# Peptides against a protein of PDB entry 9IZ0: the designs that were tried, part 41

Target 1, 345 residues: chain A of PDB entry 9IZ0
Amino acid sequence: ITCLGSNGHTYKQLVKGGNDDLRQDAVMEQVFEQVNGFLRSYRKTSQRNLSMRTYKVIPLALKTGVIEWVQDTIPLGEYLDSAHKVYHPKEWSLSTCRKLIAEKQMEDLETRLKVYDLVCRHYRPVFRHFFLESYADPVQWFTTQTNYARSTAVASVLGHVLGLGDRHGQNILIDKTSGEVIHIDLGIAFEQGKKLPVPECVPFRLTRDVVDGMGITGVEGVFRRCMEFTLETLRREEDSLLSVLEVLRYDPLFSWLISPLRRMKKQKMQLENFNQPESGNITTDASRDPKIQRNNVSGESEAERAILKVRQKLSSTLSVEASVGELIRIAQDPSYLALMFCGWS

## One batch from the design tools (peptide; made by RFdiffusion4, then SolubleMPNN)

Design b1_p10_6_s1 (from b1_p10_6, 9 letters changed)
Fold by OpenDDE base, seed 1:
Structure b1_p10_6_s1 (fold): chain B 345 residues (1-345), chain A 10 residues (1-10)
Amino acid sequence: as target 1 above (345 residues)
Amino acid sequence: GKFLLELANL
């Protein structure tokens, strides 16, 4: 929809309806605004303008709300699919790569690693070209690539700490003006991605294309240092961050769990992307909503477990450098990436 | 008006 504001400007807005609870997105955006406050308060992060890019979410009902349309953005996955066809027209299609990974989804780790390596040899990274083609001025190129590496570092630390899932290329927007990343569809948090039919086993998205966008230094330099400064800031503000999350513990509207319906919808989307059915009407009458008596006793124990996991991720048992080094290692490890859903690439 | 009607038809 397009709304005329009281200021005379037209605002494009996304109306999201159906089975997605926009209150989860609105709450995560509020947590990001608080974290942005912490990042502005510390010299090492404020001098680099480190922030999580946010968008406005207004929940209107249990399953309906208005989302700010982030102007001048493109989904990472949309850019990568288009750019790969241009820069590597002789390589495999994304659909071919996804099919090969899915056909091996139930096989052993060794077989899945061989297929992942095979796909990697026939589908090379292209995301460097986003900065080279969009920014002809060397200063603008360097600035936007730096902003990308910085924003990706903040989002990677926050994504790990808050246990954000479903970080596929359609849920990450790139700002065409700043080069910054915007994370959308925040309804899988607090490690609920591990409860998907194909469990998420990486701390954040650090695929070959995500690294390729950082330029010749890859994860070394700007990205690593900005992850370290972000984690250092979150460790200093642990009590403040936990206090924000404790407010959510008492929000009767907040869901610490992935809903069975959302899990089933993700499972269907994982299966339907493999079956183009030529037309066959199977009206499965799903009109029996089982009244989910939310046993209130389960929700508090889940919130407490989620907050405890956030605290554990902020532990000073390892140095900031060692913790960031391990996160970067795990996020790029082929033994974890080969276990991901075929749509993760 | 029109905005609320489009929301009620979703």
Scores: peptide ipSAE 0.000, ipTM 0.353, DockQ to the pose 0.028
Fold by OpenDDE base, seed 2:
Formats: C-alpha cells, sequence, structure tokens
Structure b1_p10_6_s1 (fold): chain B 345 residues (1-345), chain A 10 residues (1-10)
C-alpha cells in the first residue's frame, strides 16, 4: 500500500497477511531500539555509529500488520543469485548447488562435507562486486564497505545473543545507499531455529559471500573489532537488556516457541526451494490454526530458559576477544555450514 | 487480495 504521512510525504508500506505473527517482529524491533540506546551511550560503539538497523512494524491483528517498506534495499540472496550469473556464468547455478546438497541431506557428515566442498569450488563468492558496482567514488566505496562490515558485526552479535534464526539471504536486506544490513522476518528467536526441519547450528550467518563483502581483510578488519565493541557494550548493559527481556516473559502475546504451523510452512518452503528457483511471494492460504490453549506453565519455562541462555551468552568467563574469536570460528565452520540450507553462499 | 480491501475501508 502507499500511505500519505502527516508530513505530506508518500510512504510505501508492506501489508503482510497470513500465518506469520508480526508481534514477534515488532517486539524484536523494540529490543533492537533499546540496544541501539546502549550502543549510543558507549564511547567505543557511539564513535563508530554502531547500530542495528530497524524498521517499523505495526501489528493490526493476530496474523496481519503493516511493515515499513525499506526504500533503496535489495535482499542479499537476490543480489548474490544475479551477481553469480554475471561474474561466474560458467559456474554452477544456485539450483544445481541446492539440488546436490539436498540429494546428500540424509548421508553422513563426511559425504556432506565432500559435497559442500565440491559446491564451494563451483560456486565462488561475488558479494565484493556489490560495492565495486554501486560506488564509482573510492571514498563512497570505502565508506559503504565499512558500514556493511560494521552493521554485519552488530547484527551478528545481536543475532547470536538473542538467538535469531531463519537468517537466509532473503531475510537480510542490503541498503544500496549506506551499505548497511537490515534484518527482516524476526519471528524465529531464542534459538528456536534449532527446532526447524533443517536445524540452524551457527550463531549467525557468516558464509563465504557475507565475508567477501567485507573486502580484502575479511573478518579480521572492521568486522571483528566491531563485534568486540558490540559484545563489550552488551556485557556492560546485561542487566538493562535482561530487564527488557523480562517484560516479554509476561507478554501474553509474545511467542517463545515456533508454532507447529510455522515449522511446517518453513519445511514446505525449504522443500519447494529445493525443487524450484526462488520466484516471489507465495501467498499460501493456510487453514485455521486450532486455538492451542497455551498451558501458561510451558510458556514461562521456555521464557526462563531463553533469558538464562541470553545471560550465558553475555557471561564474562571468556574475554570479549576470545568470545568473538570462537563465534567467528563456529559461524565459518564447514562442519556446520555443510548441514545448513545454502551454507555455501 | 481480500484483506487489502478491508484495510482500505479502515
Amino acid sequence: as target 1 above (345 residues)
Amino acid sequence: GKFLLELANL
């Protein structure tokens, strides 16, 4: 839809209807705004303008709402599929790579690693080209690539701490003006991604193309340092962050669990994406969710486990540098990436 | 489809 604002400006808005609970997205955006407050208050993060990019979410009903249309953005996955066809026209298609990984999904880890390595050799990273194409001025190129590495670092720390799942290339937007990442569809949080049909076993998305966008320094430049400063800020503000999450414990509208229907929808989408090229907007008319009377006792126990897990991730038992080093290592580990959907790009 | 019409009537 297109809305006229009270300021006389026209805004595009996305109306989302269906089975997705936009209350989850709205709540996660509120958590990000609080975290952005902490990042602005701390010198090491403030002097670098570190923030999680946010967008407006207005829930209108249980399964409907309005989402801000983020102008001048592209999904990471859409750019990568297009760029691979241009820069590597003799390499394998994304569909070929997906098929080969899917054919081995029931095999042992050694077989899956061999197929993952084979796919990686025939589907090389291209995301560096986003910055080279978009910015003719070297100062703009350097600034936008720096903003990408910074925003990806903030999103990676927050994604790990809050246990954000479903971080595929269509749920990560790139701002064409700033180079910053914008995470969308936040309805899988607090490690519920581990309950998907293909379990998410990495702390955040740090695939070869995500690293390629950081330029020649990869993770060892701006990215690592900005992860360290972000984690240092979140450890300092642990009690403040936990207090924000405790409010969600008592929110009857918040969902600490993936609904069986959302799990089935993601399973179906994964199976369909193995069989067809990503062609847009499947409005699946999905039938009546039975009113599961939430046994309040199960929701409170899952909320408590989620908050305890956030506290554990903020633990000062390891240095900030050691913690970030281990997160980067795990996020790039082929033994995990070979098990994931599109872990090669 | 149908829900876009209900929001235009709000």
Scores: peptide ipSAE 0.000, ipTM 0.366, DockQ to the pose 0.026
Fold by OpenDDE base, seed 5:
Structure b1_p10_6_s1 (fold): chain B 345 residues (1-345), chain A 10 residues (1-10)
Amino acid sequence: as target 1 above (345 residues)
Amino acid sequence: GKFLLELANL
C-alpha cells in the first residue's frame, strides 16, 4: 500500500497477512535499536557510525502487520544471480549449483565437501562488481564499500549473539545509496535455525560473495576490526542487553520458538525449490489452525535458555580478537558451509 | 502492543 503521511510525503508500505507472525520481527528491531544506543555511546563504535540497520514493523494482529518498505534496496541474492550471469556467463547457473548441493544433502561430509568445492570452482564470486557498477566516483566507491564492511560486521556479531537464522540472500538487502546491509525476516532467532530441516551451523553469513564485497582486504580489514569493536561494546553492555531480553521473557505474545507452521512452510519451500523453475506466489490456504494449547511453562524455559546462550556468547573467557577470529574462521569454513542448505551457496 | 512501540520511540 502507499500511505500519505501528515507531512505530505508518500510512504510505500508492505501489508503482510497470513501465517507470518510479525511480532518477532518487531521485537528484534526493538532489540537492534537498543543495541544501536550502546553502539552510539561507545567511542570506538560511535566514531565509525556502527549500527544495525533497522526498519519499521508494526504488528496489527496475530497474523497481520505493516512493514516499512526499505527504499533503494536490492536483495543480495537477486543482485548476485544477475551479476553472475553478466560477469561469468560460461560458469554454472545458480540453479545448477543448488541442484548439485541438494542432491548430496543426505550424503557424508566428505562427499558434500567435494560437491561444495566443485561448485565453488564453477561459480566464482561477483559481489565486488556491485560497488564498481553503482559508484563511478572513487570516493563514493570506497565509502560505500567501507559502509558495507562495517554494517556486515555489526550484523554478523549481533546475528551471532542473538542467534539469527535464515540469513539467505533474499533476507539480506543491500542499500544502493549507502552500501549498508539490512537484515529482514527476523522470524528465526535465538538459534532456532538449528531446528530447521537443514540445521544452520555457521554463526552468520560469510560466504565468498559476502567477503568479495569487502574488497581486496576481505575480512582482514574494516570487517574484522568493526566486529571486534561491536563485540567489545556488547560485552560492556551485557547486563543492559540481558535486561532488554528479560523483558521479552514475560511477553505472552513473544515466541522464543519457531512456530511448527513456519518450520513446515520453510521445509515445504526447501522441498518445492527442488522441483520448479521460477513461478510466483502460491497462496497455500492452510485453513486448519490446530488450537495449540500454549503451555506457558514451556515458553519461559525456552526464554531462559535463550538468554543463557546470549550470556555465553558474550563471555569474556576469550579475548575479543580471539572470539572474532574464531567466528570468522567458522563462518568461512567449507566443512560448515558444505552442510548448509543449497540456498546458502 | 502499544507499550513496546512507545519504547522504540524513546
Scores: peptide ipSAE 0.000, ipTM 0.373, DockQ to the pose 0.021
Fold by OpenDDE base, seed 3:
Structure b1_p10_6_s1 (fold): chain B 345 residues (1-345), chain A 10 residues (1-10)
Amino acid sequence: as target 1 above (345 residues)
Amino acid sequence: GKFLLELANL
């Protein structure tokens, strides 16, 4: 839809109808805006303009809402699929790589590592080209690549702390003007990604292409330092962040668990991605939600466990540098990446 | 700002 604002400007908005509850996305965007308040208040983060890019979500009903159309963006996965065909036309297709990983999904870790390494040798990273193509001026190139590394660092720390799941290349937008990342479809949080049919074993998405976009320094430049400053800010504001999450504990509309239906939908999409090339908008018209009588007692115990895990991730037992070092290590570890869903590549 | 939602009936 297009709406006329009281300022005389027209705004494009996405009306989402379906089986996905937009209330979780709206709540996560509110949490990000509170965290952006903390990042603006702290000198080390404010001097770097560190923020999570947010968008407006207005739930209208259980299954209907309005989402802000994020202008001038492209999904990371859409760019990468197009760029690989241009820059590496003799390498394997993404579909070939996904098929090979998928065929080994039930095999041992050693076999899955061999296939992951084989895929890595025949499918090289290309995301550096996004910045080289989009910005002819060296100052704009450097600025946008820096903004990408900064925004990815903030999103990586927040994604880990809040346990964001489903971080595939279609759920990460790139702003073509700023180079910043925008995370969308926030309906898998508080480590519920570990309850998917193929568990998410990494703290955030740090694939070879995500690193390639950071330029020649990779993770050891702006990215690592901005992760450190973001984590330092979140540790300082731990009580404030936990207080925001405690308000959600008493929200009867908030779901701390992935719904069985959303799990089944993701399972079906995972199985369908084994058998078909990506053609177009999966409007899965999944019929009728059975009224799950939520036992309220189970929701409070899951909220308490989720908040306890957030507190544990903010623990000062390790230095900020050591904690960030371990997160970066795990997020890039082939032994975890080879266990991921074939569509994670 | 107050958005005037002209919900054009779809």
Scores: peptide ipSAE 0.000, ipTM 0.378, DockQ to the pose 0.020

Design b1_p10_6_s2 (from b1_p10_6, 9 letters changed)
Fold by OpenDDE base, seed 2:
Structure b1_p10_6_s2 (fold): chain B 345 residues (1-345), chain A 10 residues (1-10)
Amino acid sequence: as target 1 above (345 residues)
Amino acid sequence: GDLLLELANL
């Protein structure tokens, strides 16, 4: 839809109807705005304009709402598929790579690592080309690549701390004007991604293409330092962040558990993406909502467990540098990436 | 100016 704002500007908006609970997105966006307040309060983060990019979510009803249409964006996965065909036309297609990984999904780790390595050799990173193509001015190129590394660092720390799942290339937008990342579809949080049909094993997305966009230094420079500054800020504001999350414990609208319906939808999408190229909003009319009697006792115990995990991730037992170093190591570990749906790009 | 400030903030 297109809405006329009170300022006389026209805004495109996405009306989302169906099985996706936009209340979880709206709540996570509110948490990000609070975190952005913390990032503005500290010199090390404010001097670098560190923020999680947010978008407006207005839930209208159960499973219906309006999402801000973020202008001048592209999904990371859409850019990477297009760019890979241009820069590496003799390499394997994304569909071929997906098929080979899927065919070995039930095999041992050694077999999965061999197939992952084989896919990686026939599907090389291309995301550096986004910055080289889009920005002819060296200052704009440097600024946008820096903004990308900074925004990815903030999103990586927050994604780990809040346990954001479903971080595939279609749920990460790139702003073509700033180079910043925008994370969308926030309906899998607090490590519920581990309950997906393909369990998420990495703390955040740090695939070879995500790193290739950081330029010649990769993770060693702007990205690492901005992760450190972000984690330092979140550790200082631990009690403030936990207080925000405790409010969600008592929100009857917030879901600490992945719904069986969302799990089934993700399973179906994974199976369909094995058989067809990414084409089409399939509104499947799943008109059977089982009345999930939310046992309030199970929701409260999962909320408490989620908050305890956030506290554990903010622990000062390790230095900021050691904690960030371990997160970067795990996020790039082939032993985890080989287990993912798309860990090679 | 801004690039040098960015470089100093790296």
Scores: peptide ipSAE 0.019, ipTM 0.537, DockQ to the pose 0.014
Fold by OpenDDE base, seed 4:
Structure b1_p10_6_s2 (fold): chain B 345 residues (1-345), chain A 10 residues (1-10)
Amino acid sequence: as target 1 above (345 residues)
Amino acid sequence: GDLLLELANL
């Protein structure tokens, strides 16, 4: 829809309906605004203008709402698919890579690693080109690449701490003006991504293309240091952050669990992304409802587990540098990325 | 000025 603002400007808005519970997104955006407050209050983060990019979510009903249309953005995955065709036209298609990974999904880790490595050799990173082609001025190039690395660092720490799932390239927007990342579709949080049909095994998305966008230093420099400062801020503000999450414990509209409907929707989307139908009538025999035993796990017990897990991620047992170092290592580990839906880009 | 401050804040 297009809305006329009171300022006389027209704003494009996205109306979502159906199984998209925008209340989850709206709550996560509120958490991000609180965290942005912490980042502004801390010298090391405020000096770098570190923030999680947010967008406005207005839930209108249980399954309907309006989302701010972020202007001048592109989904990371859309850019990467386009750029890969331009810069590597002789390499494998994204569909070929997806197919090969899918065909080995049920195989052992060794076989999956071999296929992941094979895919990686035939699908090279291209995200550096986003900055090179979009910003002809060296200052703009440097500023936007820096903003990207900073924004990705904040989003990576927050994504890990809050256990954000479904962090595929279509759920990460790139702001073409600032180079900042905008995370969307926040309906999978508190490690519920591990309950997807393809479990998320990485703390955040740090694939080869995500790293390639950081330029020649990769993760070393801006990204690592900004992760460290962000984590240091969150550790300092642990009680404040946990207090914000405790408010959500008492929100009867907030779901600490992935809904069966969302799980099924994401399952279907994962399967559809593996199966480009050649036009064969797949009669979806929708008649096998798996008897999802509603284990009456009290929503309170899941909230408590989620908050405990956030606290554990904020633990000062390891230094900030050691914690960030381990997160970066795990996020780039082929043994995890080979298990992912799209770990190669 | 600002770029050097940004570079120092990297």
Scores: peptide ipSAE 0.026, ipTM 0.579, DockQ to the pose 0.014; fails the geometry check
Fold by OpenDDE base, seed 1:
Structure b1_p10_6_s2 (fold): chain B 345 residues (1-345), chain A 10 residues (1-10)
Amino acid sequence: as target 1 above (345 residues)
Amino acid sequence: GDLLLELANL
């Protein structure tokens, strides 16, 4: 929809109706606004203008709301699919790569690693070209690539600490003006991605294309240092961050758990996007419904566990540098990436 | 000026 504001400006807005709980997005955006307050208060993060880019979410009901349309953006996955066809027209299609990973999803780690390596050799990174194409001025190129590395660093730390899941290329927007990342569809948080049929096993998205966008230094430049300064700020403000999350513990409208129905729908939408109908009768025998034991773990006990995990991730047991180094290592480890859902690539 | 300050703030 397009709304006329009281200021005479027209605002494009997305009306989302469906099983997506926009209250989850609205709550996570409020947490990001508070974290942006901490980043502005700390010298090392404020001097670098470190922030999580936010968007306005207005929940209208339990399953409907209005989302701000982020102008001048493109989904990372949309850019990468188009750019890969231009720069590497002789390499495999994204659909071919996803099919090969999906066909091996039930195989052992060694087989999945071999398939992941094979796919990586036939699908090379291209995201560097976003900055080279969009910014002919060397100053604008450098500033936008720096903004990308900075915003990705903030989003990576926050994504780890808050346990954000479903960080596929369609849920990450790139701002064409600033080079900053905008994370959308925040409905998988507090490590609920580990409860997907294919568990998420990386702390944040650090795929080869995400690294390629950082330029020649990759993760060892602006990105690593901005992750360190962001984590240092969050450790300093641990009590303030936990206090914000405790307010959410008492919100009767906040779901700390992905509903079984939402898990099944995300799983079906993941499967249905693979079924373009080439006519072949595969009778999948629907007779193994695993009895999901409704462990009535009170919503309060799941909130307490989520807050405890946030506290554990902010632990000062390791240095900031050691903690960030381990997060970057795990997020890039082929042994973890090869276990991800085929749509993660 | 600003690019050198940005480079120093990298």
Scores: peptide ipSAE 0.025, ipTM 0.568, DockQ to the pose 0.014
Fold by OpenDDE base, seed 5:
Structure b1_p10_6_s2 (fold): chain B 345 residues (1-345), chain A 10 residues (1-10)
Amino acid sequence: as target 1 above (345 residues)
Amino acid sequence: GDLLLELANL
């Protein structure tokens, strides 16, 4: 829809209806706005304009809402599929790579590592070309690539701390003007990605293309330093962040668990990608909600466990540098990446 | 921002 604002400007908005709980997205965007307040309060983060890019979400009912249309953006996965066809036309298709990983999903780690390495040799990173082709001015090129590395660092730390899942290339937008990342579809949080049919075992998305977009230094420079400054800020504001999360513990509308419907939808998409290569818009008519009696006692115990895990991730037992170093190592480790869903690569 | 200040803070 297009709305006329009280300021006389027209705003494009996305109306979503269906089974997606937009209240989860709205709450996570409020948490990001509070974290952006912390990042503005500290010299090391404010001097670098570190922020999580946010968008407005207005829930209208249990299964409907309005989302801000983010102008001048492209999904990371849409850019990468198009760029691969241009820059590496002799390499394997994304569908071939996904098929080979999916065919070995039930095999041992050694077999999955061999297939992952084989796919990596036949499907090379291209995301550096986004900055080279979009920005002819060297100052704009450098500024936008720096903004990308900074924005990805903030999103990586915050995504790890809050346990954000489902970080595939369609849930990450790139701003074509600033180079910043915008994370969308926030309905998998607090490590509920580990409860997916293929568990998410990495702390955040740091695939070869995500690193290739950081330029020649890769993770070693702006990205690592901005992760360190972001984690330092979140450790200082631990009590403030935990207080924001404790308010959500008492929100009767907030879900600390992955929706059984969302889990089943992901399970079907994983099974259908095993049997057919076609991008069908599945309109699932989910009119049969089994009345799961919300035992309130189970929700409170999951909220307490989620908050305890956030506290554990903010622990000062290791230095900021050691903690960030280990997160970067795990997020790039082939032994974890080879275990991910075939659509993650 | 001042690109020189950004470069000096990298």
Scores: peptide ipSAE 0.014, ipTM 0.502, DockQ to the pose 0.015; fails the geometry check

